# Ledger of designs, part 15: peptides against a protein of PDB entry 3QIS

Target 1, 334 residues: chain A of PDB entry 3QIS
Amino acid sequence: PSLELSRREFVFENVKFRQLQKEKFQISNNGQVPCHFSFIPKLNDSQYCKPWLRAEPFEGYLEPNETVDISLDVYVSKDSVTILNSGEDKIEDILVLHLDRGKDYFLTISGNYLPSCFGTSLEALCRMKRPIREVPVTKLIDLEEDSFLEKEKSLLQMVPLDEGASERPLQVPKEIWLLVDHLFKYACHQEDLFQTPGMQEELQQIIDCLDTSIPETIPGSNHSVAEALLIFLEALPEPVICYELYQRCLDSAYDPRICRQVISQLPRCHRNVFRYLMAFLRELLKFSEYNSVNANMIATLFTSLLLRPPPNLMARQTPSDRQRAIQFLLGFLL

## One batch from the design tools (peptide; made by RFdiffusion4, then SolubleMPNN)

Design b1_p8_8_s3 (from b1_p8_8, 3 letters changed)
Fold by OpenDDE base, seed 2:
Order: structure tokens, then sequence, then C-alpha cells
Structure b1_p8_8_s3 (fold): chain B 334 residues (1-334), chain A 8 residues (1-8)
């Protein structure tokens, strides 16, 4: 069996969070026998491609002189955004197109990723006074490392940060402030806020806006801005309530005093963001006659984002644990 | 007013 490939090198320029890119190529059976093709893992890999890449179709049969188009889809989800922001992973892969009883064909995937404030830690974002796209990648790495060390020092209740030579961190990320301030100004009377989905094009514009600028006004509908806030919270590598405090939040869910003590133990940035979001959500609840937002809906929605179970416990979350998590958040909304 | 003023 033999294949002819129209292309073997693929470049994905300016890959962004949640922006699908597609490159197509054609494979043709130039042999005299039917053939089965498949993308196969390399020797040490479990998958034929990295998590941000997909081939469609990834396998198939070709009759003699038959031709099929294969789409290579690059899509950076919440699952790949953090490792691409840090430069731990890159838009680089090698695909092995295997022909049954035939030859292997190698495809080279390359490109560049543009960092996003989505999937970046709260600590790193608190150190970024400028849009993330203005920050050199080398400085992003340093900011993430410094942020990790500061989170650890804060959790250990160790010595106050020497206020010396480093620029004072923001109290909350500017990106969260921009989203929440917009929603507070323009969305308090929005019917079905957080219940109506945004537009995908508007979501991409909002993400690009936050990554590249400090706008006076976020583009898009109130629904798109509201969904962008949810996407931002979901994409956080560490939830607003750190994984280390998850169980203590559940254990304290019915004691409002203990709940407040647990929140006081969050790293400074996380604690500020939590208090900021809770104060915003309590303000939205005053407009419930206009926006149809109620405490139970908001608590249910935001609990999954703010109080995520640690990865090791995710498969074991009970309905009781979920109800405790909701109850924990309700104690800050009522 | 929900003033978390962004102090620049």
Amino acid sequence: as target 1 above (334 residues)
Amino acid sequence: SFVLQYEP
C-alpha cells in the first residue's frame, strides 16, 4: 500500500485560547490495493497528538485512487491553556500517519501560542499591571515562579513580603475588575443574566480585548461579558478557593463564622478576588426583580467555578459534598 | 457604590 500526501508541514500562527484553527490536507491512495490509515502514538506517547490538536478523520479506509481530506484542528481549551501560557508546552507536534502493512508518514506541526490572561494564576495576574500580550514570555515565567513562592509564603503565614524593590501587586487582577465593573455598571438590570449564553464571536472579542488592552468598556452583550467571567473562573489553574481549603469549606458550610475564617486563610489575591466577587453577586441580587437572578441559582453556578474539588477528589464528589459547597457559598450571598 | 476603584 502507498499514500500520497498533499502536505506534510503545518504551521499554526498566533494560536489563541478558545480560537479554533484548521489546516486541511489530502491523502490519496496511489497504490493498487485498498489501505487502512490511522494516526498512531509515538513510542512513548499514549495519544497520537497533544491535547490541543485533533485530526478528523483520525482513521479510515481508502480504495485505489480514492482521496480523503483530513482536517488538523488546533483548539486550546481550559485543559491546555495554562501549560501553553507558562511555555511548558508549545504549538509543536509530530503526527505519525500509519498505513496498515505500509509506511509511516510524518507530519510536522509547528506554530506559536499567544499567552492569555485566561488560564493564568491569580497571583501572576495581580503582578501584571499591563495586558498579558505586552509582557515578555520570559517575564511571564518569572512572574509565575514568584507567584508560586508568594502563595506558599502566604499559606505558611511567613514573614510579610519585603515591600522593597518589587512593584506592589494589584488587589485583584485587572481582568476580573474590568469584567465585574462592566457587569455592575451595565448588567444589573439585564434579564436572565448568567442564564442566557453569550455569543462565541463576542466571547473571543472579550478574551482578545482583555489579553491586549485595558479598555474603558468591554465589547459584546451583557450575556457575553457574564459568560466571559465564568470562562475566566473556570480556566484558572488554581480556583479562587484554593484546593487546600476545599474540604474545610465543606466541613464549615453550616457555620458562617468558620466559613469566614476559612476564607481569611486564602492567599491575599485569592481572598481579595473571593470577597470582590461575593460583594458583586450580593449587589446583583438586589436587582432580582429585573435580572431574574436569585441566591440559589448564583450559588449553584459559582460554586462549581470557585470551589472546585481537587483533581484527586473530583471523581468522588457526592451530592452531599455539592450541597455543602453550595451552602458554603450561600453564606456569603445572603 | 461598588467601589473597588482600580487604583492604578
Scores: peptide ipSAE 0.033, ipTM 0.756, DockQ to the pose 0.467
Fold by OpenDDE base, seed 5:
Structure b1_p8_8_s3 (fold): chain B 334 residues (1-334), chain A 8 residues (1-8)
Amino acid sequence: as target 1 above (334 residues)
Amino acid sequence: SFVLQYEP
């Protein structure tokens, strides 16, 4: 069996968070026998491609002289955004198109990724006074490493030694402040806030705006700005309530005093963001007659974002654990 | 008042 490929090199320029890019090529059976093709893992890989890449179709049969179109789809979700922001991963891969009882055909994937404030840690963002696209990639790596070390020192109750020379970090990320300040000013009376989805085009504009500027006003509808806040919280590598405190939040869910004590043990930036969001949501609930928002809806929605189970426990989350997590958050909304 | 001032 043999195949002819119309293209073997693919370049994905300016890849962004949540922006789909597609490249297409054709494969043709130029042999005299039917063939089965499939994309196969390289040696020691579990998957045929990186998490941000997909081939469609990834397998199939071709009769003699048959041709099929294959789409290569590049999409950076919350699952790949953090490692691309840090430069730990890149828009580079090699695909192996295997022909059953035939040859392997290699496809080269290349390109560049544009960093986002989405999927960046709260600690790193508190150190970024400028938009992330103005920050050199080398400095982003340093800020993430320093932020990890400060998180660990904060959890260990170690006093930061270097009070002296570094510019004081922000109390909350500017991106969270911009989103919440906009919603507070313009969305408190918005009917069905956090219940109506935003527009995908507006969400992309909001992401690009926060990555590239410090706007006076965020573009898009109140629904799109509200959904952008949810996407931001979901994309955080470490949730607003750190994974280390997850079980303690569940265990304390019916004791408001212990709940407040658990929150006081969060790293400074996480604790500030949590208190800021709870203050906003309590203010939003005063307008329930206008926005149709209630405490149970808000607690249910934000609990999955703010109080995520650690990756090792995610498959074991019970309905009881979910109810305790909701009850924990309700104690800050009421 | 819900005021976190962002000092730039």
Scores: peptide ipSAE 0.034, ipTM 0.749, DockQ to the pose 0.478
Fold by OpenDDE base, seed 1:
Structure b1_p8_8_s3 (fold): chain B 334 residues (1-334), chain A 8 residues (1-8)
Amino acid sequence: as target 1 above (334 residues)
Amino acid sequence: SFVLQYEP
C-alpha cells in the first residue's frame, strides 16, 4: 500500500487561548490495494498528538484512487494554556500517519503561541503591571519561577519579604480588577447574569483585550464579561483556594470562624482575590430582584471554580464533598 | 460602599 499526501508541513501562526485554527490536507491512495491509515503514537507517547492538537479523521480506509481530506485542529483549552504560557510546551509536534502493512508518513506541526493572562498564576499576574503581550517571554518564565518561590515562602511562614527596592506586587491581578469593576459598574442590574452564556466572538475579544491592553472598558455584553470571569477562574493553574487547603475547607464548611481562618492561610494574592470576589458577589446579591442572582446559585457556580479538588482527589469527589464545598462558599456570601 | 479601588 502507498499514500500520497498533499502537504506534510503545517504552521499555526499566532495560536491563542480558546481560538480554533484548522489546516487541511489530502491523502490519496496511489496504490492498487485498499489501505487502512491511522495516526499512531510515537515511541514512548500514549497519544498520537499533543492535547492541543487533533486530526479529523484520525483513521480510515481508502480504496484505490480514493482521496480523503484530513483536518488538523489546533485548540488551546484550559488544560494546555498554562504550559504554553510558561513556554514549557510549544506549538510543535510530529504526527505519524501509519499505513497498515505500509510506510509511516511524518507530518511536522509548528507555529507560535501568544501568551495569555488566562492560565497564568495569580502570583505572576500580581507582579505583572503591563499586559502579558508586552512582557518578554523570558521575563514571564522568571515571573513564574519567582512567583512559585514566593508562594513557597508564604506557605512556610518564612521571613517577611524584605520590602527591598523591587516594585510591590499588585494586591489583585489587574485582569480580575478590570473584569470585576466592569461587572460592578454595568452588570449589577443585568437580568440572568452568570446564567446566560456569552458570545464566543465577544469572549475572544475580551481575552485579546486583557492580554494586549489595559482598557477603560471591557468590550462585549455583560454576559460575555461575566463568562470571561468564569473562564479566567477556571483556567487558573492553581485555583483561588489553593489545593493544599481544599480538604480543610470541606472540614470547616459548617464553622464560619474556621472557614475564615483557613482563608487567612492562603498566599497573599490568592487571599486578596478571594476576598475581592466575595465582596463583589455579596454586592451583586443585593440586586437579586434585577439580576435573578441568588446565594445558592452563585455558591454552586463559583465553588467549582474557586474550590477545585486536587487532581488526585478529583475522581473521588463525593456528592457530600461537593455540598460541603458549596456550604464553605455560602458562609462568605451570606 | 466597598470601593473596589484598585489603586494602581
Scores: peptide ipSAE 0.035, ipTM 0.762, DockQ to the pose 0.501
Fold by OpenDDE base, seed 3:
Structure b1_p8_8_s3 (fold): chain B 334 residues (1-334), chain A 8 residues (1-8)
Amino acid sequence: as target 1 above (334 residues)
Amino acid sequence: SFVLQYEP
C-alpha cells in the first residue's frame, strides 16, 4: 500500500485558550491495493497525539485512487491550558500516520501558544500586577516556581513570611477582581444570572481583554461575564479550596465554626479569593427577586468549581460527599 | 455596600 499526502508540515500560530484552529490536508491511495490508515502512538506514548490536538478522521479505509480529507484540530481546553501557560508543554508534536502492512508517514506539528490568566495559579496571578501577555515567559516560569515554594513554605512554616523587599502580592488576582466588580456593579439585577450561557465570541473577547489589558469595563453581556468567571474558576490548576483541605471541608460541613477554621488555613491568596467570592455571592442573593438566583443553585454550581475532589478521589466521590460539599458552601452563603 | 476594594 502507498499514500500521497498533500501536506506534511502544519504551523498553528498564536494558539489561545478555548480558540479552535483547524488545518486540513488530503491523503490519496496512489497504490493498486486497498489500504487501511490510522494515526498510531509513538514509542512509549499512550495516545497518537497531545491532548490539545485531534485528527478527524483518525483512521479509515481507502480504495485505489480514493482521497479523504483529514482535519487537524488544535484546541486548548482547561485540561491543557496550565501546562502550556508554564511552558512545560508546547505547540509541537509529531503524528505517525500508519498504513496496515505499509510504511509510516510523519506529520510535523508546530506553532506558538499565547499565555492566559485562565489556567494560571492564584499564587502566580497575585504576583502579576500587569496583564499576563506583558510578562516575559521566563518570568512566568520563575513566578510559578516561586509561588509553589511560597505555598510549601506557608504550609510548613506557620511563621509569617518575612516582609522582605519583594513587591507585596495582590490580595486577589486582578482578573478575579475585574470580573466580580463588573458583575456586582452591572449584573445583580440580571435575570437568570449564572443560568443563561454567554456568547462564545463575547467569552473570547473577555479572555483576550483580561490577558492583554486592565480594562475600565469588561466587554460583553452580563451572562458572558458571569460564564467567564465560571470558566476562570474551572481552569485553575489548584481550586480555590486547595485539594489538601477537601476532606476536612466534607468532615466539617455541618459545623459552621469548624468550616470557618478550615478556610482560615488556606494559603493567603486562596483564602482571600474564597472570602471575596462568598461576599459577592451573598450580595447577589439579596437580589434574588430580580436575578432568580437562589442559595441552593449557587451552592451546587460553585461547589463543583471551588471544592473539587483531589484527582485520586474523583472516581470515588459518593452522592453523600457531594451533598456534604454543597452543605459546606451553603454555610458561607446563608 | 460591599466595597470590593481592589487596592492596586
Scores: peptide ipSAE 0.033, ipTM 0.749, DockQ to the pose 0.548

Design b1_p8_8_s4 (from b1_p8_8, 3 letters changed)
Fold by OpenDDE base, seed 4:
Structure b1_p8_8_s4 (fold): chain B 334 residues (1-334), chain A 8 residues (1-8)
Amino acid sequence: as target 1 above (334 residues)
Amino acid sequence: PFVLQYEP
């Protein structure tokens, strides 16, 4: 069996968070026998492609002289954004198109990723006074490494941040401030806030706006701005409540005093973001007659974002753990 | 208003 491929090299330029790109190619059975094709993992890989890449179809049959179009879809989700922002991963892959009883065909995927404030750590963002797209990629790597080291030092209570001549970190990321300040100003009276989905085009505009500028006004509907805040919180590599405190939050969920003590142990940026969000959400709840928002709905929604189980426990989250997590957050909304 | 004044 043999295949002819119309293309073997694919370049995905300017890949962005949540922006789908598609490249297509044709495979043709130029042989005299039916062919089964499939994308197969490389020797050390569990999957035929990286998490941000997909082939459609990824397998199939071709009769003699049959041709099929294959779509290569690049989509950076919350699951890939962090590793691409840090440069741990890149828009590079090799696909192996296997022909049963035949040859392997190699496809080269390349391109570039444009960093996003979505999927960037709170620590790194607190050091970014400018839009992330203005920050050199080399500095992003250094900021992520330094942020990790400072988080560890802060947790270890070792060295007071020597207030040396380095620019003071922001108290909260500018991106969170922009989103929340917009919602506070314009969305408190918005009916069905956080219940109505935003528009995908508006979400992309909001993301691009936050990645490239410090706007006076965020573009899009209140629903899109609200969803952008949810997407931002969901995409955080470390949730607003650090994984190390997850179990303590559950254990304290019915004691409001202990809950406040647990939050006081968060890294400075995480603690500030948490308090800022809780203050906003308490203000939003005063407008419940207008926005149809209640504390249980908000607690349920934001708990999954702010108080995520550690990756090792995610598969084992019980309904009881989820209810405790909700109860923990309710103690800050009421 | 809970203005966290973002001082840039």
Scores: peptide ipSAE 0.029, ipTM 0.730, DockQ to the pose 0.490
Fold by OpenDDE base, seed 3:
Structure b1_p8_8_s4 (fold): chain B 334 residues (1-334), chain A 8 residues (1-8)
Amino acid sequence: as target 1 above (334 residues)
Amino acid sequence: PFVLQYEP
């Protein structure tokens, strides 16, 4: 069996978080026999492609002289954004198109990723006084390494923050402040806030705005700004309540005093963001007659974002654990 | 007032 491929090299320029890009090519059976094709993993890989890439179809059957279109879809989700922001992964891959009882065909995927404040750590963002697109990639790596080291030092209670040489970190990321300040100013009376989805085009404009500028006003509807805050919190590499404190939050869920002590043990940036969000959400609840927002809805929604189970416990989360997690947040909303 | 003061 043999195939003819219309293209073997693909370049995805300026790949962004949540922005789908598509490239298409044709494969034709130029042989005299039917053939089955499939994308196969390389040696030591579990998957035929990286998690931000997809082929459609990824397998199929071709009669002699048959032609099929294959779409290569590049989409950076919450599951790929962090490793692309850090430069641990890149927009580069090699796909192996295999023919049954035939040869392999190699496809080269290349391109560039544009970093986002979405999927970046709270610690790194607290050190970024400028939009992430103004920060050199080399400095992003240094900021992530420094952020990891300061988190470890803060957990170990060992080294007083040397007050001297490094620019003081922000109390909360500017991106969270911009989103929450906008919602506080303009969305407190918005009917069905956090219940109505935003517009995908407006969400992309908000993300691009936060990545490239410090706006006076965030573009889009209140629903799109509210959803952008949810997407931001979901995309965090570590949730606002660090994974290390997850079990302690569940264990303390019915003791408001212990709950506050657990929160006091969060890293400075995480603790500030948590307190900031809880204060904002308590303010929204005062306008419940206008915005239809209630404490149970907010606690249920934000629990999945702020108090995620550690990866090793995700498959074991009981309905009781989920109820305790909700109860933990309710103790800060009421 | 809930002063979401971002100190810049």
Scores: peptide ipSAE 0.029, ipTM 0.729, DockQ to the pose 0.560
Fold by OpenDDE base, seed 2:
Formats: C-alpha cells, structure tokens, sequence
Structure b1_p8_8_s4 (fold): chain B 334 residues (1-334), chain A 8 residues (1-8)
C-alpha cells in the first residue's frame, strides 16, 4: 500500500485560547490495493497528538485512487491554556500517519501561541498592570514562579510581603475588575443574566480585548460579558477558592462564622477576588425583579467555578458535597 | 457600591 500526501508541514500562526484553527490536506491511495490509514501514538505517547490538536478523520479506508480530506484542528481549551501560557507546552507536534502493512508518514505541526489572561493564575495577573500580550514570555514565567512562592508564603503566614522593591500587586486582576465593573454598570437590569448564553464571536472579541488592552468598555452583549466572566473563572489553574480549602468549605457550609474564617485563610489575591465577586453578586440580587437572578441560581452556577473539587476528588463528588458547596456560597449571597 | 477604584 502507498499514500500520496498533498502536504506534510503545517504552521498554526497566532494560536489563541478558544479560537479554532483548521488546516486541511489530502491523502490519496496511489497504490493498487485498498488501504487503512490511522494516526498512531509515537512510542512514548499515549495519544496520537497533543490535547490541543485533533485530526478529522483520524482513521479510515481508501480504495485505489480514492482521496480523502483530513482536517487538522487546533483548539486551545481550558485544559491546555495554562501549560501554553507558561510555555511548558508549545504549538509543536509530530503526527504519525500509519498505513496498515505500509509506511509511516510524518507530519510536522508548528506555530506560535499568544498568551491569555484566561488560564493565568490570579497571583500572576495581580502582578500584571499591563495586558498580558504586552508582557514578554520570559517575564510571564518569572511572574508565575514569584506568584507561586508568594502564595506559599501567604499560606504559611510566615513572611510579610516585603513591600520594598517590587511594584505593589493589584488587589484583584484588572481583567476581573473590567468584567465585573461592566456587568455592574450595564447588566444589573439585564433580563436572564447568566441564564442566556453569549455569542461565540463576541466571547472571542472580549478575550482578545482583555488580552491586548485595558478598555473603557468591554465589547459585546451583557450576556457575552457575563459568560466571559464564567469562562475566566473556569479557566483558572487554581480556582478562586484554592483546592487546599475545598474540604473545609464543605465542612463549614452551615456555619457562616467558620465560612468567613476559611475565606480569611485564602491567599490575598484569591480572598480579594472572592470578596469582590460576592459583593457584585449581592448587588446583582437586588435587581432580581429585572434580571430574573436569584440566590439559588447564582450559588449553583458559581459553586462549580469558585469551589471546584481537587482533581483527585472530582470523580467522588457526591450530591451532598454539591449541596454543601452551594450552601457555603449562599452564606455570602444572603 | 464597592468601587474597587482601579488605581492606575
């Protein structure tokens, strides 16, 4: 069996969070026998490609002189955004197109990723006074390392922030402030806020706007801005309530005094973001006659985002744990 | 209003 490939080198320029890119190529059976093709893992890999890449179709049969189009789809989800922001992973891969009883064909994937404030830690974002696209990648790595070390120091209650030489971190990320301030100004009377989905094009514009600028106004509908806030919270590598406090939040869910003590133990940035979001959501609830938003809906929606189970417990979350997590947030909304 | 003034 033999294949002819129209292309073997693919470049994905300016890959962004949640922006699908597609490159297509053709494979043709130039042999005299039917052949089965498949993308196969390399010797040390579990998958034929990295998590941000897929082939469609990834396998198939070709009759003699048959041709099929294969789409290579690059899509950075919440599951790949953090490792691409840090430069731990890159837009580079090698695909092995295997022909049954035939030859392997190698495809080279390359490109560049553009960092996003989505999938970046709250600690790092609190140190970024400028849009993330203005920050050199080398400095992003340093900011993430410094942020990790300061998170640990804050959790250990050991060292006062040495106020001396580093620019004072923001109280909350500017991106969170921009989203929440917009919603507070323009969306308090929006019917079905957080219940109606945004537009995908508007979501991409909002993400690009936050990554590249400090706008006076966020583009798009109130629904798109509201969904962008949810996407931001979902994409956080560490949720607003740190994984280390998850169980304590559940255990305290029916004691409002203990709940407040647990929140006081969050790292400064996380604690500030939590309090800021709760203050916004309590304000939004005053307009329930206009926006159809109630405390139970908001608590249910934001619980999955703010109080995420640690990865090792995710598969074990009971309905009781979910109800406790909702009750924990309700104690800050009512 | 909890105006977190963005101090520029």
Amino acid sequence: as target 1 above (334 residues)
Amino acid sequence: PFVLQYEP
Scores: peptide ipSAE 0.028, ipTM 0.726, DockQ to the pose 0.445
Fold by OpenDDE base, seed 5:
Structure b1_p8_8_s4 (fold): chain B 334 residues (1-334), chain A 8 residues (1-8)
Amino acid sequence: as target 1 above (334 residues)
Amino acid sequence: PFVLQYEP
């Protein structure tokens, strides 16, 4: 079997969080026999490509003189955004197009990623006084490393030794402040808030706005700004309630005093963000006659974002665990 | 309102 490929090199410029890019190429059976093609894993890889890449179709049959178009789709989800923001991963891959009983054809994928405040840690964002696109990538790495070390020191109740002239970290990320301040000012009377989806174009504009500027006003509808807050919380590498406290939140769900004590043990930035969000949501619930928002809906929605099971427990989450998690959050909304 | 003043 033999194939001809129209292209073997692909460049994806300016890849962004949640922005789909597509490149296409054609494969042709220039042989005299039918062939089966498939994308195969490299040696020691579990998948034929990185999580942010997909081929469609990834396998198929070609008769003699048949042609098929293959799409290479690049999409950075919440699952890849953090490792791309840190520069641990890059927009680079090699695909192996295999022919059954034939040759391997190598495709080179390259490009560049533009960092986002989405998928960046709360600790790093509290140290980031400028938009992330103004911060050198080298400094982003240093900020994530320093943030990890401060989180560990905070969990160990170690007093930060460096009272040095290091600029005081923000109490909450500016991005969360911008989103919540906008919603508080403009969305308290918005019908069906957090129930109506935002527009995809407006969501992209909001993400780009927060990554590149400190706006006086966030662009888009109240629904798009509300959904952008949900996407931000979902994309956090560590949830607002740290994974280490997950089980203790469930165990305390029916004791409001223990619940408050568990929250007091969060790292400073996580604790501040949690208290800030709960204060906002309690204010929003005062306008329930206008916005159709109730405590059970809000608790159900935000519990999955703020109180995520650790990755090792995710497959074991019971309906009882979910109900305890909702009850934990209700104790801060009522 | 809990105004966390963002002082820049």
Scores: peptide ipSAE 0.029, ipTM 0.729, DockQ to the pose 0.459

